# Ledger of designs, part 26: peptides against a protein of PDB entry 3QIS

Target 1, 334 residues: chain A of PDB entry 3QIS
Amino acid sequence: PSLELSRREFVFENVKFRQLQKEKFQISNNGQVPCHFSFIPKLNDSQYCKPWLRAEPFEGYLEPNETVDISLDVYVSKDSVTILNSGEDKIEDILVLHLDRGKDYFLTISGNYLPSCFGTSLEALCRMKRPIREVPVTKLIDLEEDSFLEKEKSLLQMVPLDEGASERPLQVPKEIWLLVDHLFKYACHQEDLFQTPGMQEELQQIIDCLDTSIPETIPGSNHSVAEALLIFLEALPEPVICYELYQRCLDSAYDPRICRQVISQLPRCHRNVFRYLMAFLRELLKFSEYNSVNANMIATLFTSLLLRPPPNLMARQTPSDRQRAIQFLLGFLL

## One batch from the design tools (peptide; aimed at target 1 E283)

Design b2_p14_5 (made by RFdiffusion4)
Pose (drawn by RFdiffusion4):
Structure b2_p14_5 (pose): chain A 293 residues (1-134, 168-310, 319-334), chain P 14 residues (1-14)
Amino acid sequence: PSLELSRREFVFENVKFRQLQKEKFQISNNGQVPCHFSFIPKLNDSQYCKPWLRAEPFEGYLEPNETVDISLDVYVSKDSVTILNSGEDKIEDILVLHLDRGKDYFLTISGNYLPSCFGTSLEALCRMKRPIRERPLQVPKEIWLLVDHLFKYACHQEDLFQTPGMQEELQQIIDCLDTSIPETIPGSNHSVAEALLIFLEALPEPVICYELYQRCLDSAYDPRICRQVISQLPRCHRNVFRYLMAFLRELLKFSEYNSVNANMIATLFTSLLLRPPPSDRQRAIQFLLGFLL
Amino acid sequence: MTFEELHESYNPKE
């Protein structure tokens, strides 16, 4: 049971939020007998690698002496973007490729991560006047820029918030917001709209903070009480919530053109603005509908 | 207050 590896060191340079990278290598069974290989967790872990990293395939069978290409894939999603933004984690790791009843092959993962305004807290973004990778703001300039674009160009946009944008444009928008305060956000209205949804979803702390979440559901049927729960939010969260509710009410005025109705808004934005750490789903849409109408 | 007035009041370029 022996393996030959085309390489053991891999570099993921300039890793970005939601931008896929692949580092490929070839495994060849140079032994005399067939072998089984698989990636294993390092002593006392649950997984063989960190969440932003994946092996494809991660296990297999090789006769002597067939070869197989392994793809080491890096993808920073909403699960990892904040810790990598913060530096609590780095683009580094060790993959242990294990021959069943045999040697271990150690693969070193290195590289660097570029922080994004996506996955960054509302508080920190309101404290930063300049782009992240170039008195506090009422709202993060990034969310203002996305909403400003949609307000200017997308009020009459057919199927706004119902048609997915383009992956390439989403990344261009994110990089644009990470590095500039542009005159115009690049990409179609559908891309800008989706980038807004991704922005809200990627927030480390939702627009409605986690501890106020349960109170919101309980209070869902009393508009006076719902507004008061909103008053308990930090200034930046309260402002973003009010700002978005005002923006969505503005879009509802053009529903005959943009097909944006209360039903779709409630089911789309409730889970983004009001996340927990069922029929609670119902109190949640009721909570949000109370503000829209 | 209209959304337009609210939006302009939050303009980071001002």

Design b2_p14_5_s1 (made by RFdiffusion4, then SolubleMPNN; from b2_p14_5, 6 letters changed)
Fold by OpenDDE base, seed 3:
Structure b2_p14_5_s1 (fold): chain B 334 residues (1-334), chain A 14 residues (1-14)
Amino acid sequence: as target 1 above (334 residues)
Amino acid sequence: MSFEELLESMDPRK
């Protein structure tokens, strides 16, 4: 069997978080026998492609002289955004298109990724006084490394933040501040806030706005701004309540004094973000007659974002653990 | 501190 490929090199320029890009190519069976094709893993890979790439179809059957269009879809989700922001991964891959009883065809994927404040650590974002797109990629790496080291120092209650000549970090990421400031000013009376989904185009505009500017006003509907806050919290490499404190939050869920003590042990940026969000959510709850927001809904929604189980425990989270997590958060909303 | 005062105290533009 043999195939002809219309293209073998693909370039995905300016790849962004949650922005789907597609490149298409045609394969044709120029042989005299039917052939089955599939994308196969390289040696030592578990998958035929990186997590941000997909082929559609990834397998199929071609009669002699038959042609099929294959879409190469690039989509950076929350699962790939952090490693792309840090430059640990890149928009580069090699796909192996295999023919059953035939030869392999290699496809080269290349491109560039544009960093996002989504999927960036709270520690790094507190050091970024400018939009992330104004920060050189080399400096993003340094900021993530420094952020990790400061998080560890903060958790260990060791060295005071070296008040060295580096500009003082923000109390909270500017992106969270902007989202919450907007929601507080314009969305407190919004019916079905956090219950109605945003528009995908507006979400992309909000993300691009936060990545590239410090706006006076965030574009889009209140629902899209609200969902952008949820997406931001979901995309964090580490939840607002650090994984190290997860079990202690569950264990303390019914003791409001211990709950406050656990939160006091968070890294400064995480603690500030948590307190800021809780203050905001308590403010929204005062407008429940207008926005239909209640404490149980908010606690249920935000618990999954703020108090995520560690990756090793996700598959084992019991309904009791979920209820404890919700109860923990309720103690800050009521 | 009101929530508004909290917002103003953390304004990244100041």
Scores: peptide ipSAE 0.582, ipTM 0.964, DockQ to the pose 0.904
OpenDDE base, seeds 1, 2, 4, 5: peptide ipSAE 0.572, 0.566, 0.568, 0.572; ipTM 0.963, 0.962, 0.962, 0.962

Design b2_p14_5_s2 (made by RFdiffusion4, then SolubleMPNN; from b2_p14_5, 7 letters changed)
Fold by OpenDDE base, seed 3:
Structure b2_p14_5_s2 (fold): chain B 334 residues (1-334), chain A 14 residues (1-14)
Amino acid sequence: as target 1 above (334 residues)
Amino acid sequence: MSFEELLASMDPRK
């Protein structure tokens, strides 16, 4: 069996978080026998492609002289955004199109990723006074490394932040501040806030706006701005309540005094973001008659974002653990 | 501190 491929090199320029890109090519059976094709893992890989890439179809049959279109879809989710922002991974892959009893055909995937404030650490974002797209990629790496070291020092209660040479970090990321400032000003009376989905096009505009500018106003509907806040919190590599404190939050869920002590042990940026969000959500709850927002809904929604189980515990989360997590957050909303 | 005062105290534009 043999295949003819219309293209073998694919370039995905300006790949962005949550923006789907598609490149298509054709494969043709130029042989005289039916053939089965599949994308197969390379040696030592578990998957035929990186998590941000997909082929569709990834397998199929071709009769003699049959042609099929294959779509190569690039989509950076929350699961790939952090490693792409840091430059640990890149928009580069090699696909192996295998023909049963035939040859392997190699496809080269290349491109560039545009960093996002989504999927960037709270520590790095607190140091980033300019939009992420204005920051050189080399400096983003340094900011993430420095942020990791400062988080670790903060958790160890060791060295005071060397106030000397670096500009004073923001109290909260500008992106969170902008989202919450907008929601506070314009969305407190918005019916079904956090219950109605945003528009995908508006979400993309909000992401691009926060990545490229410090706007006076965020574009899009209140629902899209609200959902953008949820997406931002979901995309954080480390949740607002650090994984290290997860179990202690559950254990303290019914003691409001201990809950406050646990939060006081968060890294400065995480603690500030948590307190800021809780202050905002308590303010939003005053408008419940207008926005249909209640403490149980908010606690249920934000608990999954702010108090995520560590990756090693995700598969073991009990209904009791979830209820404790919700109760922990309720103690800050009421 | 009101929420407005909190917002103003953390404004990244200042």
Scores: peptide ipSAE 0.592, ipTM 0.965, DockQ to the pose 0.902
OpenDDE base, seeds 1, 2, 4, 5: peptide ipSAE 0.579, 0.577, 0.581, 0.584; ipTM 0.963, 0.963, 0.963, 0.964

Design b2_p14_5_s3 (made by RFdiffusion4, then SolubleMPNN; from b2_p14_5, 7 letters changed)
Fold by OpenDDE base, seed 3:
Structure b2_p14_5_s3 (fold): chain B 334 residues (1-334), chain A 14 residues (1-14)
Amino acid sequence: as target 1 above (334 residues)
Amino acid sequence: MSFAELLESMDPRK
């Protein structure tokens, strides 16, 4: 069996968080026998492609002289955004199109990723006074490394932040501040806030706006701005409540005094963001008659974002653990 | 501190 491929090199320029890109090519059975094709893992890989890439179809049959279109879809989700922002991974892959009892055909995937404030650490974002797209990629790496070291020092209660040479970090990321400022000014009376989904096009505009500018106003509907805040919190590599404190939050869920002590042990940026969000959400709850927002809904929604189980515990989350997590957050909303 | 005062105290533009 043999295949003819219309293209073997694919370039995905300006790949962005949550923006789907598609490149298509054709494969043709130029042989005289039916053939089965499949994308197969390379040696030592578990998957035929990186998590941000997909082929569709990834397998199929071709009769003699049959042609099929294959779509190569690039989509950076929350699961790939952090490693792409740091430059640990890149928009580069090699696909192996295997023909049963035939040859392997190699496809080269290349491109460039445009960093996002989504999927960037709270520590790095607190140091980033300019939009992420204005920051050189080399400096983003340094900011993430420095942010990791400062998080560790903060958790260890060791050395005071060397106030000397670096500009004073923001109290909260500008992106969170901008989202919350908008919601506070314009969305407190918005019916079904956090219950109605945003528009995908508006979400993309909001992401691009936050990545490229410090706007006076965020574009899109209040629902899209609200959902953008949720997406931002979901995409954080480390949740607002650090994984290290997860179990202690559950254990303290019914003691409001201990809950406050646990939060006081968060890294400065995480603690500030948590307190800021809780203050905002308590303000939003005053308008419940207008926005239909209640404490139980908010606690349920934000608990999954702010108080995520560590990756090693995700598969073991009990209904009791979830209820404790919700109760922990309720103690800050009421 | 009101939420408005908190918000203003954290303005990244200042």
Scores: peptide ipSAE 0.572, ipTM 0.962, DockQ to the pose 0.909
OpenDDE base, seeds 1, 2, 4, 5: peptide ipSAE 0.565, 0.557, 0.564, 0.569; ipTM 0.961, 0.960, 0.961, 0.961

Design b2_p14_5_s4 (made by RFdiffusion4, then SolubleMPNN; from b2_p14_5, 7 letters changed)
Fold by OpenDDE base, seed 3:
Structure b2_p14_5_s4 (fold): chain B 334 residues (1-334), chain A 14 residues (1-14)
Amino acid sequence: as target 1 above (334 residues)
Amino acid sequence: MSFKELLESMDPRK
């Protein structure tokens, strides 16, 4: 069996978080026998492609002289955004298109990724006084490394933040501040806030706006701004309540004094973000007659974002653990 | 501190 490929090199320029890009190519069976094709893993890979790439179809059957269009879809989700922001991964891959009883065809994927404040650590974002797209990629790496080291120092209650000549970090990421400022000013009376989904186009505009500017006003509907806050919290490499404190939050869920003590042990940026969000959500709850927002709904929604189980425990989360997590958060909303 | 005062105290533009 043999195939002809219309293209073998693909370039995905300016790849962004949650922005789907597609490149298409045609394969044709120029042989005299039917052939089955599939994308196969390279040696030592578990998958035929990186997590941000997909082929559609990834397998199929071609009669002699038959042609099929294959879409190469690039989509950076929350699962790939952090490693792309840090430059640990890149928009580069090699796909192996295999023919049953035939030869392999290699496809080269290349491109560039544009960093996002989504999927960036709270520690790094507190050091970024400018939009992330104004920060050189080399400096993003340094900021993530420094952020990790400061988080560890903060958790260990060791060295005071070296008040060295580096500009004082923000109390909270500017992106969270901007989202919450907008919601507080314009969305407190919004019916079905956090219950109605945003528009995908507006979400992309909000993300791009936060990545590239410090706006006076965030574009889009209140629902899209609200969902952008949820997406931001979901995309964090580490939740607002650090994984190290997860079990202690569950264990303390019914003791409001211990709950406050656990939160006091968060890294400064995480603690500030948590307190800021809780203060905001308590403010929204005062407008429940207008926005239909209640404490149980908010606690249920935000618990999954703020108090995520560690990756090793996700598959084992019991309904009791989830209820304790909700109860923990309720103690800050009531 | 009101939420408004908290918000204003944390303004990244100041």
Scores: peptide ipSAE 0.573, ipTM 0.962, DockQ to the pose 0.911
OpenDDE base, seeds 1, 2, 4, 5: peptide ipSAE 0.566, 0.556, 0.565, 0.569; ipTM 0.961, 0.960, 0.961, 0.962

Design b2_p14_6 (made by RFdiffusion4)
Pose (drawn by RFdiffusion4):
Structure b2_p14_6 (pose): chain A 293 residues (1-134, 168-310, 319-334), chain P 14 residues (1-14)
Amino acid sequence: PSLELSRREFVFENVKFRQLQKEKFQISNNGQVPCHFSFIPKLNDSQYCKPWLRAEPFEGYLEPNETVDISLDVYVSKDSVTILNSGEDKIEDILVLHLDRGKDYFLTISGNYLPSCFGTSLEALCRMKRPIRERPLQVPKEIWLLVDHLFKYACHQEDLFQTPGMQEELQQIIDCLDTSIPETIPGSNHSVAEALLIFLEALPEPVICYELYQRCLDSAYDPRICRQVISQLPRCHRNVFRYLMAFLRELLKFSEYNSVNANMIATLFTSLLLRPPPSDRQRAIQFLLGFLL
Amino acid sequence: ETFEELHEEYKPPS
């Protein structure tokens, strides 16, 4: 049971939020007998690597002496973007490739991460007047820029918030917001609209803070009480919520053109603005509908 | 207050 590896060191340079990278290498069974390989957790872990990293394939069987290409894939999603933004985690790791009944092969993972305004808290963004990778703001300039674009160009956009944008344009929008305060956000209306949804989803703290979540559901049927729960939010969260509710009510006026109705808004935005740490789903859409109408 | 007025009020400084 022996393996030959084309390389053991891999670099993921300038890793960005939601931008896929692949570092590929070849494994060859140079032994005399067949072997089984698999990536294993380091002593006392659950997984063989961190969430932003994946091996493809992560296990297999090799006769003497067939070869197999292994793809080491890096993808920073909403799960890891905040800790990498913060520096609580780095683009570094060790993969232990394990031969069943044999040697261990140690693969070193290194590189660097570029922080994004996506996955950054509303509070910190309101305190930053310049792009992240160039008195606080009422709302983060990034969300204002996305909403400003949609308000200017997308009020009559067919199927707004129902058609997915382009992956390439989403990344361009995110990089644009990370590095500039542009005159125009690049990309189609569907891309800008989806980037907004991704922005809300990627927030480390939802627009409606986690501890107020349950109170919102309980209060879902009393509009006076729902508004008061909103008053308990920090200033920046309260402002973003009010700002978005006003924006969505503005879009409802053009429903005959943009097909944006209360039903779609409620099911789309409720889970983004009001996340927990069933029929609660119903009180939640009721909570949000109380503001839209 | 209209959305346009609210939006301009929240406009980030240049």

Design b2_p14_6_s1 (made by RFdiffusion4, then SolubleMPNN; from b2_p14_6, 5 letters changed)
Fold by OpenDDE base, seed 3:
Structure b2_p14_6_s1 (fold): chain B 334 residues (1-334), chain A 14 residues (1-14)
Amino acid sequence: as target 1 above (334 residues)
Amino acid sequence: MSFEELLEEMKPPK
């Protein structure tokens, strides 16, 4: 069997978080026998492609002289955004298109990624006084490394933040401040806030706006701004309540004094973001007659974002653990 | 502290 490929090199320029890009190519069976094709893993890979790439179809059957269009879809989700923001991964891959009883065809994927404040650590974002797109990629790596070291020092209560010549970090990321300030000013009376989904185009505009500017006003509907806050919290490489404190939050869920003590042990940026969000959510609850927001809904929604189980425990989360997590958060909303 | 006061306290410098 043999194939002809219309293209073998693909370039995905300016790849962004949650922005789907597609490149298409045709494969043709120029042989005399039917052939089955599939994308196969390289040696030592578990998958035929990186997590941000997909082929559609990834397998199929071609009669002699038959042609099929294959879409190469690039989509950076929450699962790939952090490693792309840090430059640990890149928009580069090699796909192996295999023919059953035939030869391999290699496809080269290349491109560039544009960093996002989504999927960036709270520690790094507190050090970014400018939009992330104004920060050189080399400096993003340094900021993530420095952020990790400062988190560890803060958790260990060891070294006071070296009040040295480095500009003082922000109390909270500017991005989360802007989202919450907007929602407080314009969305407190919004019916079905956090219950109605935003528009995908508006979400993309909000993300691009926060990545590239410090706006006076966030574009889009209140629902899109609210969903952008949820996406931001979901995309964090580490939740607002650090994984190290997860079990202690569950264990303390029914003791409001211990709950406050656990939160006091968060890194400064995480603690500030948590307190800021809880204050905002308590403010929204005062407008429940207008926005239909109640404490149980908010606690249920935000618990999954703020108090995520560590990756090793995700598959083992019991309904009891989830209820304790919700109860922990309720103690800050009521 | 009101929420408005907290917003202003947490505000990023321009």
Scores: peptide ipSAE 0.567, ipTM 0.960, DockQ to the pose 0.943
OpenDDE base, seeds 1, 2, 4, 5: peptide ipSAE 0.555, 0.549, 0.556, 0.559; ipTM 0.958, 0.957, 0.958, 0.959

Design b2_p14_6_s2 (made by RFdiffusion4, then SolubleMPNN; from b2_p14_6, 9 letters changed)
Fold by OpenDDE base, seed 3:
Structure b2_p14_6_s2 (fold): chain B 334 residues (1-334), chain A 14 residues (1-14)
Amino acid sequence: as target 1 above (334 residues)
Amino acid sequence: MSFAELLAAMRPPA
């Protein structure tokens, strides 16, 4: 069996969070026999590609002189955004197109990723006074390292932040402040807020806007701005309530005093974001007659975002654990 | 503190 490939080198320029890019190529059976093709893992890999890449189709049959189009799809989800933002991973891969009883064909994937405030830690974002696209990549690495050290110091209740550091971190990320400021100003009376989905094009514009600028107004509908806040919270590498406190939140869910004590133990930025969001959501609940928002709906929606089970427990989350998590948030909304 | 006051107090520097 033999294949002819129309292209073997693919470049994905300016890859962004949640922006699908596609490159297509053709494979042709230039042999005299039917062949089966498949993308196969390299010797040390469990998957044929990195999590942000896929081939469609990834396998198939070709009759003699048959040609098929293969799409290489690059899509950075919440699962890949953090490692790409840090530069731990890059838009580089090698695909192995295997022909049954034939040859391997190597495809080279390359490109560049543009960092996003989505999927960046709260600690790093609190140190970013400028849009992430204005921050040198070297400084992004330093900010993530510093963010980890500050999280550890805050958890250890060590010495107050040296008041003499010329650049105090923000109390909350500017991006979440901008989203909440917009929603507070323009969306308190929006019918079906957080219930109606945003527009995908508007979501991309909002992400690009927050990554590249400090706007006076966020573009798009109130629904798109509301969904952008949800996407932001979902994409956080560490949820607003740190994984270390997850079980304690569940255990305290019916004791409002203990719940407040648990929240007081969050890192400063996480604690500030949590209190800020709870204050905002309580404000939205005052307008329930206009926006159709109720405490149970909000608690249910935001629980999955703010109080995420740690990766080792995610598969074991019981309905009781979910109800406790919801009850924990309800104690801050009511 | 109202939410508006909190929002203002947490405003990032321009």
Scores: peptide ipSAE 0.512, ipTM 0.950, DockQ to the pose 0.923
OpenDDE base, seeds 1, 2, 4, 5: peptide ipSAE 0.503, 0.492, 0.503, 0.506; ipTM 0.949, 0.947, 0.949, 0.949

Design b2_p14_6_s3 (made by RFdiffusion4, then SolubleMPNN; from b2_p14_6, 8 letters changed)
Fold by OpenDDE base, seed 3:
Structure b2_p14_6_s3 (fold): chain B 334 residues (1-334), chain A 14 residues (1-14)
Amino acid sequence: as target 1 above (334 residues)
Amino acid sequence: MSFAELLEAMRPPK
């Protein structure tokens, strides 16, 4: 069997978080026999492509002289955004299109990724006074490394940051501040806030706005701004409540005094963000007559975002653990 | 501290 491919080189320019890009090509059976094609893993790979890439269809049959369109879809989810922001991964891959009893055809995927404040650490964002797209990629790497070291020092309750050398970190990321400022000003009376989904186009505009500017006003509906806050929290590489404190939060869930002590042990930026969000959500709850927001709904929604189980425990989360996690958060909302 | 006061106290520098 043999295939003819219309294209073998694909370039995905300006790949962004949550923005789907598609490139198409055709495969044609120029042989005299039916053939089965599939994308196969490279040697030592578990998957035929990187997590941000897919082929559709990834397998199929072609009759003689049949042609099929294949879509190569690039989509950076929360699962790939952090490694792309840090430059640990890149928009580069090689796909192996295998023909049963035939040849392998290699496809080259290349492109560039545009960093996002979504999927960037709270520590790095607290050091980032300008939009992420204004920050040189080399400096982003340094900010993530420095932020990791500062997280560790903060957890160890070691010496306060030497006030002398670097610009004082923000108390909270500007992106969180902007989202919450908008929601506080414009969304407190929004019916069904956090219950109605945002618009995908508006979400993309909000992300692009936060990545490229420091706006006076965030574009989009209150629902889209609210969902953008949820997406931001979900995309954090380390949740607002660090994984190291997860079990202690569950264990303390019914003791509000211990819960506050656990939160006091968070890294400064995480602790500030947590307290800031809890203060905002308590303010929002005062408008429950208008926005239909209640403490149980908010606790249920935000618990999965703020108090995520560590990756090694995700598969083991019991209904009891989830209820304890919700109860922990309720102690800050009531 | 009101939430409005907290919001202002947390404001990023321009």
Scores: peptide ipSAE 0.557, ipTM 0.959, DockQ to the pose 0.948
OpenDDE base, seeds 1, 2, 4, 5: peptide ipSAE 0.552, 0.543, 0.549, 0.557; ipTM 0.958, 0.957, 0.958, 0.959

Design b2_p14_6_s4 (made by RFdiffusion4, then SolubleMPNN; from b2_p14_6, 7 letters changed)
Fold by OpenDDE base, seed 3:
Structure b2_p14_6_s4 (fold): chain B 334 residues (1-334), chain A 14 residues (1-14)
Amino acid sequence: as target 1 above (334 residues)
Amino acid sequence: MSFEELLEAMRPPK
C-alpha cells in the first residue's frame, strides 16, 4: 500500500488558550490495494500526539484512488496551558501516519504559542504589573521559577520577603481584580449569575483583553465575565487553596476557627485571592433576590475550583470528601 | 471594611 499526502508540514501561528485552530490535508490511496491508515505513537510515547493536538480522523480505510481529508486540530486546554505559558512545552510535534503493511509518513507540526494569564500561577501574576503579552517570554520562566521559590519560602514560614530589591508583588493578580471589580459594579443584579453560560466569542475576547491590556471595562456580557472568572480559577496550575492544605481543609470543614487558621497558612497571594473572592461572593449573596445566587450554589460551584483534590487523589474523591469541601467553603460564605 | 473598601485596598497600581 502507498499514500500521497497533499501536505506534510503544518504551521500553527499565534496559538492561544482555548482558541481552536485547524489545518487540513488530504491523503490519497495511489496504490492498487485497500489500505488502513492510523496515527501511531513514536517510540517511547504513549500517545500519537501532544495533548494540545488531535487528528480527525486518526484512523481509517481507503479504497484504491480514494481520498480523505484529515483535520489537525490544535486546542490549548487547561491541561496544556501552564506548560506552554512557561515554555516547557512548545507548539512542535511529529506525527507518524502509519499504513498497515506499508510505510510510515512523518508530519511536522510547528508554530508559536502566545502566553496567557490563564494557566499562570497566582504568584507569577502578582509579580506581573503589565499584561502578560508585554512580558518577554524569557522573563516568564524566571517569574514562574521565582514564584515557586517564594511560595515554598512562604509555606515554610522562612525568610521574610526581601522587601529590598524587587518591586513589591501585587496583593492579588490584576486579572482577577479586574474580573471581580467588573462583576461587583455591573453584575450584582444580574439574574442567573454563574448559572447562565457565557458566549464563547465573548470569553475569547475577555481572555485576549486580559492578556494584552489593563482595561477600564471588560468586554462581553456579565455571564461571560462571570464564566471567565470560573475559567481563570479552573486554569490555575495550583488552585487558590494549595494542594498541600487540601486534606486540612476537609478535616477542619466543620470547625470555622480551624478553617480560618488553615487559610492563614496559605501563601500570601493565594490567601489574598481567597479572602478577596470570599468577600466578593458574600457581597453577591446580599443581592440573591436579583441574581438568584445562593450560598449552596456558590459553595458547590467554587469548591471544585478553589479546593481541588491533589492530582494523585482526584480519582479517589468520595462524596463525603466533596461534602466536607463544600462545607469548608460555606463557612466563609455564611 | 466594606467590600468597596477591600476592592480599593486590593487595587493594582495604575
Scores: peptide ipSAE 0.569, ipTM 0.961, DockQ to the pose 0.948
OpenDDE base, seeds 1, 2, 4, 5: peptide ipSAE 0.562, 0.558, 0.562, 0.565; ipTM 0.960, 0.959, 0.960, 0.960

